# Designs tried in a protein design run: peptides against a protein of PDB entry 9IZ0. Part 71

Target 1, 345 residues: chain A of PDB entry 9IZ0
Amino acid sequence: ITCLGSNGHTYKQLVKGGNDDLRQDAVMEQVFEQVNGFLRSYRKTSQRNLSMRTYKVIPLALKTGVIEWVQDTIPLGEYLDSAHKVYHPKEWSLSTCRKLIAEKQMEDLETRLKVYDLVCRHYRPVFRHFFLESYADPVQWFTTQTNYARSTAVASVLGHVLGLGDRHGQNILIDKTSGEVIHIDLGIAFEQGKKLPVPECVPFRLTRDVVDGMGITGVEGVFRRCMEFTLETLRREEDSLLSVLEVLRYDPLFSWLISPLRRMKKQKMQLENFNQPESGNITTDASRDPKIQRNNVSGESEAERAILKVRQKLSSTLSVEASVGELIRIAQDPSYLALMFCGWS

## One batch from the design tools (peptide; made by RFdiffusion4, then SolubleMPNN)

Design b1_p12_5_s1 (from b1_p12_5, 6 letters changed)
Fold by OpenDDE base, seed 3:
Structure b1_p12_5_s1 (fold): chain B 345 residues (1-345), chain A 12 residues (1-12)
Amino acid sequence: as target 1 above (345 residues)
Amino acid sequence: LEKLQERVGAPR
């Protein structure tokens, strides 16, 4: 929809309805706004303008709301599919790569690693081209690539700490003006991605294309240092962050668990990607909500476990550098990436 | 929120 504001400006907005709970997104955006406060208060993060890019979410009902339309953006996955066809037209298609990974999904780790490595040899990264084609001025190119690495670092730390799942290429927008990342569809948090039919075993998305966008230094430049400064800030503000999350413990509307409906929808999408070409809006008429009495007692116990897990991730037992080093290692480890859903690449 | 709800109309 397009709305005329009281200020005379026209705003494009997305109306989302049906089975999608926008309350999760609205709450996570509020947490990001608080974290952005902490990042502005700390010298090392403030001097670099480190922030999580946010968008406005207004839940209107249990399953209906309005989302801000983020202007001048493209989904990462949409750009990468288009760019790969242009820059590597002799390599395998994304559909071929997904099929090969999917066919081996039930095989052992050794077999899945061999297939993942084979796919990697026939599907090279292209995301560097986003910056090269969009920014002809070397200063703008360098600034935008730096903004990308910074925003990706903040999103990676927050994504790990808050246990954000479902970080596929359609849930990550790239700002065409700033090069910053915008994470959308935040309804899988607090490690509930591990409860998906194909578990998410990486702390955040750090695929070869995500690294290729960082330029010649890859992860060892701006990205690593900005992860370190972000994690250092979150460790200093641990009590403040935990206090924000404790408010959610007592919110009867917040769900610490993945909804059965969302789990089933993700399961269907994971299974349908095995069997059908690109046809058709399946309006799944999921109008039969079984009245699952949410036992409030089970929600509080899951909230407590989630908050304890956030505290554990903020532990100062390891240095910031050691903790970030291990996160980067795991996020790039082929032994984890080969276990991901075929659509993760 | 109320002014936005008035403009979008209550979902029937």
Scores: peptide ipSAE 0.000, ipTM 0.267, DockQ to the pose 0.022
Fold by OpenDDE base, seed 5:
Structure b1_p12_5_s1 (fold): chain B 345 residues (1-345), chain A 12 residues (1-12)
Amino acid sequence: as target 1 above (345 residues)
Amino acid sequence: LEKLQERVGAPR
């Protein structure tokens, strides 16, 4: 829909109806706004303008709401698929790569690693070209690449701490003006991604293309340091962050659990959206969710478990540098990446 | 490169 604001500006908005719980997105955006407050209060993060990019979500009902349409953005996955066709026209298609990974999803780690390595040799990173194409001015290029590395670092720490899942290339937008990342579809949080049919085993998305966008220094430059400063801020504000999450524990509308139907549907929809050529009308048949009586007792126990996991991730047992180093290692480890869902690659 | 990134990424 298009709305005329009281300021005379026209705003595009997405009306989402059906199966997605927009309250999860709205709550995660509120948590990000609070974290952005902490990042602004701490000198090391404020001097770098570190923030999680947010978007407005207005839930109207249990499964209906209005989402801000983020202008001047492109999905990371859409850019990468287009750029790979331009820069590497002799390499494998994204569909071929996904098919090969999917065909081996039930195999052992060794077999999955061999297929992942094979795919990696036939599908090389291209995301550095986003900055080279979009910014002819060297100062704009460098500023935008720096903004990308900074925003990706904040999103990576927050994504790990809050256990944000479903971080495929369509759920990460790139701002074409600033180079910042915008995470969308926040309906998988608090490690519920580990409950998907193919479990998510990486702390955040740090694929070869995500690293290629950071330029020559890759993860060892702005990205690592901005992760360290972000984690240092979150450790300092642990009690404040946990207090925000405790408010959500008592929200009767918040769901700490992904439903079994939603688990299956998320990864199935990813497969369907990648196998359809551009022909239109997804008539989502509104299959009536059976009235599962939410046993309130199960929700409180999962909320407590989620908060305990957040506390554990903020533990000072390891230095900030050691913790960030381990997160970066795991997020790039082929032994974890080869286990991911084929649509995540 | 890191020192250049720090100098250009610091607001004047």
Scores: peptide ipSAE 0.000, ipTM 0.269, DockQ to the pose 0.015
Fold by OpenDDE base, seed 2:
Structure b1_p12_5_s1 (fold): chain B 345 residues (1-345), chain A 12 residues (1-12)
Amino acid sequence: as target 1 above (345 residues)
Amino acid sequence: LEKLQERVGAPR
């Protein structure tokens, strides 16, 4: 849809309908706006313009809403598939890699690690080329790569703290003007990604291509330092952040649990992505949502557990540096990535 | 918003 604003400008908007509860996305965007307030108030984060990039979400009904069309963006996964074909035309296709990982999904960890290593040797990182292609000026190249590393660091800390799931390459947009990341489809939060058919075991996405975009220093440059400053800010603002999340506990519309329907939809999309190479619009027929009598008692207990888990992640028991170091280690660990869908890219 | 709901809620 295209809307005419009161300012006379036209704004493209995406209308989503069907099975996605856009209220969760809208609520998570509000949490990010509050966190952006904390990042602006703290000198170490403010001096670096650290922020989570947000987009506007207007929920219209239970499963319908309008989303801002983020201009000048590309999905990370779309860029990587295209760039891999250009820079490594003799390597394996993404479909070949997916097939080999799927064929070994029920095997032991040792077998899955061997297949993951094999896939990694035949599907090399390319995301460095995004910055080299898009920014011919060395100052723009360095600035945009720095903005990418900064925004990825903020998103990684927030993604871990809030337990964001479903962080695949189609749910991460790259801004072609700034190099910043924009996370979309926020409907899996508070570690509900662990309840997917393929459990999410990493704190955030830090695959080889995500690291390749950080340039020569990889994680040991701007990224690590910006994660540290972001986590330091969130630890200082723990009570403020928890107070924002406590408001969501009392929101009767907020779902702390992944719906069985959303779980089934993600399972189907995973199975269909094994069988078809092309991104067809899957019109999943709106099978009647059984009136889930939300036992309110179960929702409150899940909200409490989620908030307690956020508090535990903000604990000052370990230094900021030690905590960030462990998060980076786990997010890059092959023993977790080999168990994930597309953990090699 | 209401006019948008009416336009979006119409089955295409």
Scores: peptide ipSAE 0.000, ipTM 0.285, DockQ to the pose 0.027
Fold by OpenDDE base, seed 4:
Structure b1_p12_5_s1 (fold): chain B 345 residues (1-345), chain A 12 residues (1-12)
Amino acid sequence: as target 1 above (345 residues)
Amino acid sequence: LEKLQERVGAPR
């Protein structure tokens, strides 16, 4: 829809209807705005204008809402698929890579690592070209690449701390003006991504293309330092952040668990992304309803576990540098990335 | 949120 604002400007908005509860997105955006407050209050983060990019979410009903249409953006995965075809036209298609990873999904780690390495050799990073193509001016190029690395660092720390899941390339927008990342579809949080059919095992998305966008320094420049400053800020504001999350514990509308419907939808989307429509009538007899033993783990016990896990991630047991170093290591570890739905790009 | 509702004019 296009709305006319009271200021006379027209705003495009996405009306999302169906099975997605936009209240989770709206709540997570509110948490990000609070964190942006902390980042503005702390000298090391404010001097760098560190923020989580947010978008407006207005829930209208249980399953319907209006989302701000983020102008001048592209999904990371859309750019990468397009750019890979341009820069590496002799390499494998994204569909070929997905198929090979899928075919080995049930195999041992060693087999999955071999296939991941094979895919990586036939699907090289291209995301550096986003900045080179989009910004002819060297100052704009450097500024936008720096903004990308900063924004990715903030999003990576927050994504880890809040346990954001479903961080695939379609749920990460790149702002074509600023180079900043915008995380969308926030309804998988508090490590509920580990309950997906393909469990998320990385703290945040730090794939080869995500790193390639950081330029020549990769993770060892602006990104690492901005992660450190962000984590330092969040550790200082631990009680404030936990207090914000405790309010959500008492929100009867907030779900600490992935909804069964959302889980099924993600399962279906994962399966459909593996099935290119070759015209074969595979009547998948959907008759195996796995009796999801609804262990009535009270929503309260899940909230408590989620908050405890946030507290654990903010622990000062390790230095900020050591904690960030370990997060970066794990997020780039082939042994984890090989287990992901799309860990190679 | 309230200030956003006031800014969202009627959808055309």
Scores: peptide ipSAE 0.000, ipTM 0.284, DockQ to the pose 0.021

Design b1_p12_5_s2 (from b1_p12_5, 7 letters changed)
Fold by OpenDDE base, seed 1:
Structure b1_p12_5_s2 (fold): chain B 345 residues (1-345), chain A 12 residues (1-12)
Amino acid sequence: as target 1 above (345 residues)
Amino acid sequence: LEELEKLVGAPK
């Protein structure tokens, strides 16, 4: 829909209707807005304009809402699939790579590592070309690549701390103007990704393409330093962040648990979209979500566990540098990446 | 994917 604002400008908006609960996205966006307040208040983050990119989500009902249309964006996964076909036309298709990972999903770690290494040799990173193609001016190129590395660093720390899941290449948008990342579909938070049929094992998305977009310095440049400053800010504002999350504990609309049906549907829909040609009749069998008797006690216990996990991730037991170093190591470790769902890759 | 096409405004 297009809405006329009180300022006389027209705003394009997405009306989302269906089975997805936009209230989770709206709540996570509110948390990001509060965190952006902390990042603006701290000198080390403010002087670098560090922020999580947000979008407006207005939930209208349990399954209906209005989402801000993020103009001039592209999904990371869409760009990467297109660019890989252009720059590496003799390499494997993304569908072939995903199929090989899926076929070996139930095998041992050694077999999955061999498959992951094989896929990596036949599917090389291309994301550096986004900046080279989009920004012919060297100053714009450097600025946008720097903005990308900064934005990815903030999103990586927040994604780890809040336990954001389902960070596949479609759920990450790239702003074509700024080079910043925008994270969408925030319905998997507080480590609920570990409860998927294929558990998520990495703290955030730091794939070879995500690193390739950072340029020649990779993770050792702007990215690492901006992760450190972001984590330092969040540790300083721990009590403020926990207070924001405690408000969500009492929100009767917030679901700290992914329903078993939604867990199965997320990874199953990702698999079905690989095997069906574009015949757009997804008959959403309106299987009545069984009235989950929300035992209020179970929701409260999961909220308490989620808040405790956030506190544990903000612990000062390790230095900021040591904590960031370990997060970067784990996020790039083939032994964790090879365990990820084929649709995440 | 359809939800993302809607969010990003990929032209149909």
Scores: peptide ipSAE 0.000, ipTM 0.260, DockQ to the pose 0.062
Fold by OpenDDE base, seed 4:
Structure b1_p12_5_s2 (fold): chain B 345 residues (1-345), chain A 12 residues (1-12)
Amino acid sequence: as target 1 above (345 residues)
Amino acid sequence: LEELEKLVGAPK
């Protein structure tokens, strides 16, 4: 829809209807706004204009809401799929890579590492081209690439600390004007991504293409330094951040658990991305409902565990540099990326 | 691995 603002500007808005509870997205955006407050208050982050890009979410009902249409954006995955076809037309298709990773999903780590390495050799990083194509002016190129590395660093720290899941290339938008990342579909938080059919095992998305967008320094530049400053800010504001999360503990509308419906929807989307419809009537006899033992873990006990896990991630037991170093290492580790749904790009 | 490369490297 297009809305006319009281300022006379027209705003495109996405009306999302269906099975997605936008309340969780709205709550996570509020948490990001609070964190942006901390980032503005702290000298090291404020001097770099570090922020998590936010978008407006207005929940209208359990399954319906209005989302700000972020103009001038492209999903990372959409850009990458298009760019790979242009720059590497002789490499494997994204569908081929997905199929191979899927076919070996139940195999041992050694087999999965071999398949991941094979996929990586036949699907090379291209995301550097986003900046080279989009910005003919060297100053604009450098500025936007810097903004990308900064925003990715903030999003990576927040994604780790809040345990944001489902960080696939369609849930990460790139702002074509600023180069900043915008994370969308925030309905998998507090490590609930580990409960997906393909468990998330990386702290944040730091795939080869995500790194390729950082330019020649990769992670060893603006990105690492901005992660360090962001984590330092969050450690400083630990009590403030935990207080924000404690308010959510008592919000009866906030779900600390992935909804069964959202889990099933993500499961279908993961499976459908493997099944290009060859027109064969696979009557998937949906009759074996595995009795999801609703472990009646009270929503309160899951909230407490989630908050405890946030506190543990903010622990000052390791230096900021050591903590960031370990996060970057894990996020790039082939032994983790080979286990992911799309760890190669 | 070479069999996998042969299987996937065949353009259908």
Scores: peptide ipSAE 0.000, ipTM 0.419, DockQ to the pose 0.038
Fold by OpenDDE base, seed 2:
Structure b1_p12_5_s2 (fold): chain B 345 residues (1-345), chain A 12 residues (1-12)
Amino acid sequence: as target 1 above (345 residues)
Amino acid sequence: LEELEKLVGAPK
């Protein structure tokens, strides 16, 4: 839809209808705005303008809402698929890579690692080209690549701390003007991604293409230091962040558990993406609501466990540098990436 | 790199 703002400007908005609870997205955006307050208050993060890029979500009902259309963006996965065809036309297609990983999904870790390595050798990173193509001015190129590394660092720390799942290339937008990342579809949080059919085992997305976009330094320099400053800020504001999350414990509309419908939808999308190239019109007909018995795992017990995990991730037992170093190591570990649906890109 | 990072991070 297009809305006329009170300022006389027209804004495009996405009306999302379906089984996705947009209340969870709206709540996560509110948490990000609070975290952005903490990042602005701390000198090391404010001097670098560190923020989680947010978008407006207005839930109209449990299954319907209006989402801000983020202008001048592209999904990371859409750019990478197009760029890979241009820069590496002799390499394997994304569909070939997906098929080979899928065919070996039930095999041992050693076999899955061999297939992952084989896929990686025939599907090389290209995301550095986004910055080289989009920015002819060296100052703009450097600025936008720096903004990408900074925004990815903030999103990686927050994604780990809040246990954000479903961080595939279609749920990460790149702002073509700033180089910043925008995370969308926040409906999988508090490690509920581990309950997906293909469990998410990495703390955040740090695949080879995500690293290639950081330029010649990769994860070293800007990205690592911005993760450290972000984690240092969140550790200082632990009580403030936990207080924000405790308010969600009492929100009757907030779900601490992945919806069985979202889990089934992800199963179906994974199975369909094995058989068809991603044509972006997934009209999921929402008509089959099986009365899945809510197993009364008290929503309170799941909220308490989620908040406890957030507190554990903010623990000062390890230095900020050691904690960030371990997170970066795990996020790049082939033993985890080889188990994922698309860990090579 | 850290000086360049500070320069690019400075509010215009």
Scores: peptide ipSAE 0.000, ipTM 0.316, DockQ to the pose 0.016
Fold by OpenDDE base, seed 5:
Structure b1_p12_5_s2 (fold): chain B 345 residues (1-345), chain A 12 residues (1-12)
Amino acid sequence: as target 1 above (345 residues)
Amino acid sequence: LEELEKLVGAPK
């Protein structure tokens, strides 16, 4: 829909109706706004304008709401598919790569690693070209690449701490003006991604293309330092962050659990959207989800487990540098990346 | 790189 504001400007808004739990997105956006308050209060993070980019979500009913349309954005996955066809027209298609990974999904780690390495040799990163194409001025190029590395660092730390899942290329938008990342569809949090049919095993998305966008230094520069300053701020504000999460424990609107049906549907829709050419209005028929009596007792126990995991991730047992170093290592490790869902790569 | 990061990160 398009709304006329009281200021005379027109605002495009997405009305979402159906099986998507927009209340989880709205709550996660509120947590991000609180974290952005902490990042603004600390000198090391405020001097770098470190923030999680947010969007407005207004839940209207149990399964309906209004979402802000984030203007001047492109999904990371849409850009990468287009750019790969231009820069590497002799390499494998994204279709071929995903098919090979999917065909070996039930095989051992050694077989999956061999297939992942083979795919990587036939599908090279291209995301550096986003900045070269979009910004002819060297100062704008450097500024936007720096903003990308900074926003990716904040999103990576916060995504790990809150256990954000489903971080495929369609759920990460790139702002064409600033180069910043915007994470959407926050319906998998608190490590519920580990409960998907193909479990998520990386702390955040740090694929070859995500690194290629950081420029010549890759992860070794702006990205690593901004992860360290973000984690230092979150450790300092641990009690404040945990207090925000504890309020959500008693919110009857918040769901700490992904339903079994939603788990299957998430990865299935990623495969179906891959096989359909652009034009299909996915009128997924609203099959009446049977009234699973939410045993309230199961929700409270999962909230407590989620808060405990957040506290464990904020532990000062390791230095900030050691903790960030290990997160970066795991997020780039082929032995973890080869285990990911074929639609995630 | 740190001086360039400071230059780009300074609020205008």
Scores: peptide ipSAE 0.000, ipTM 0.293, DockQ to the pose 0.015

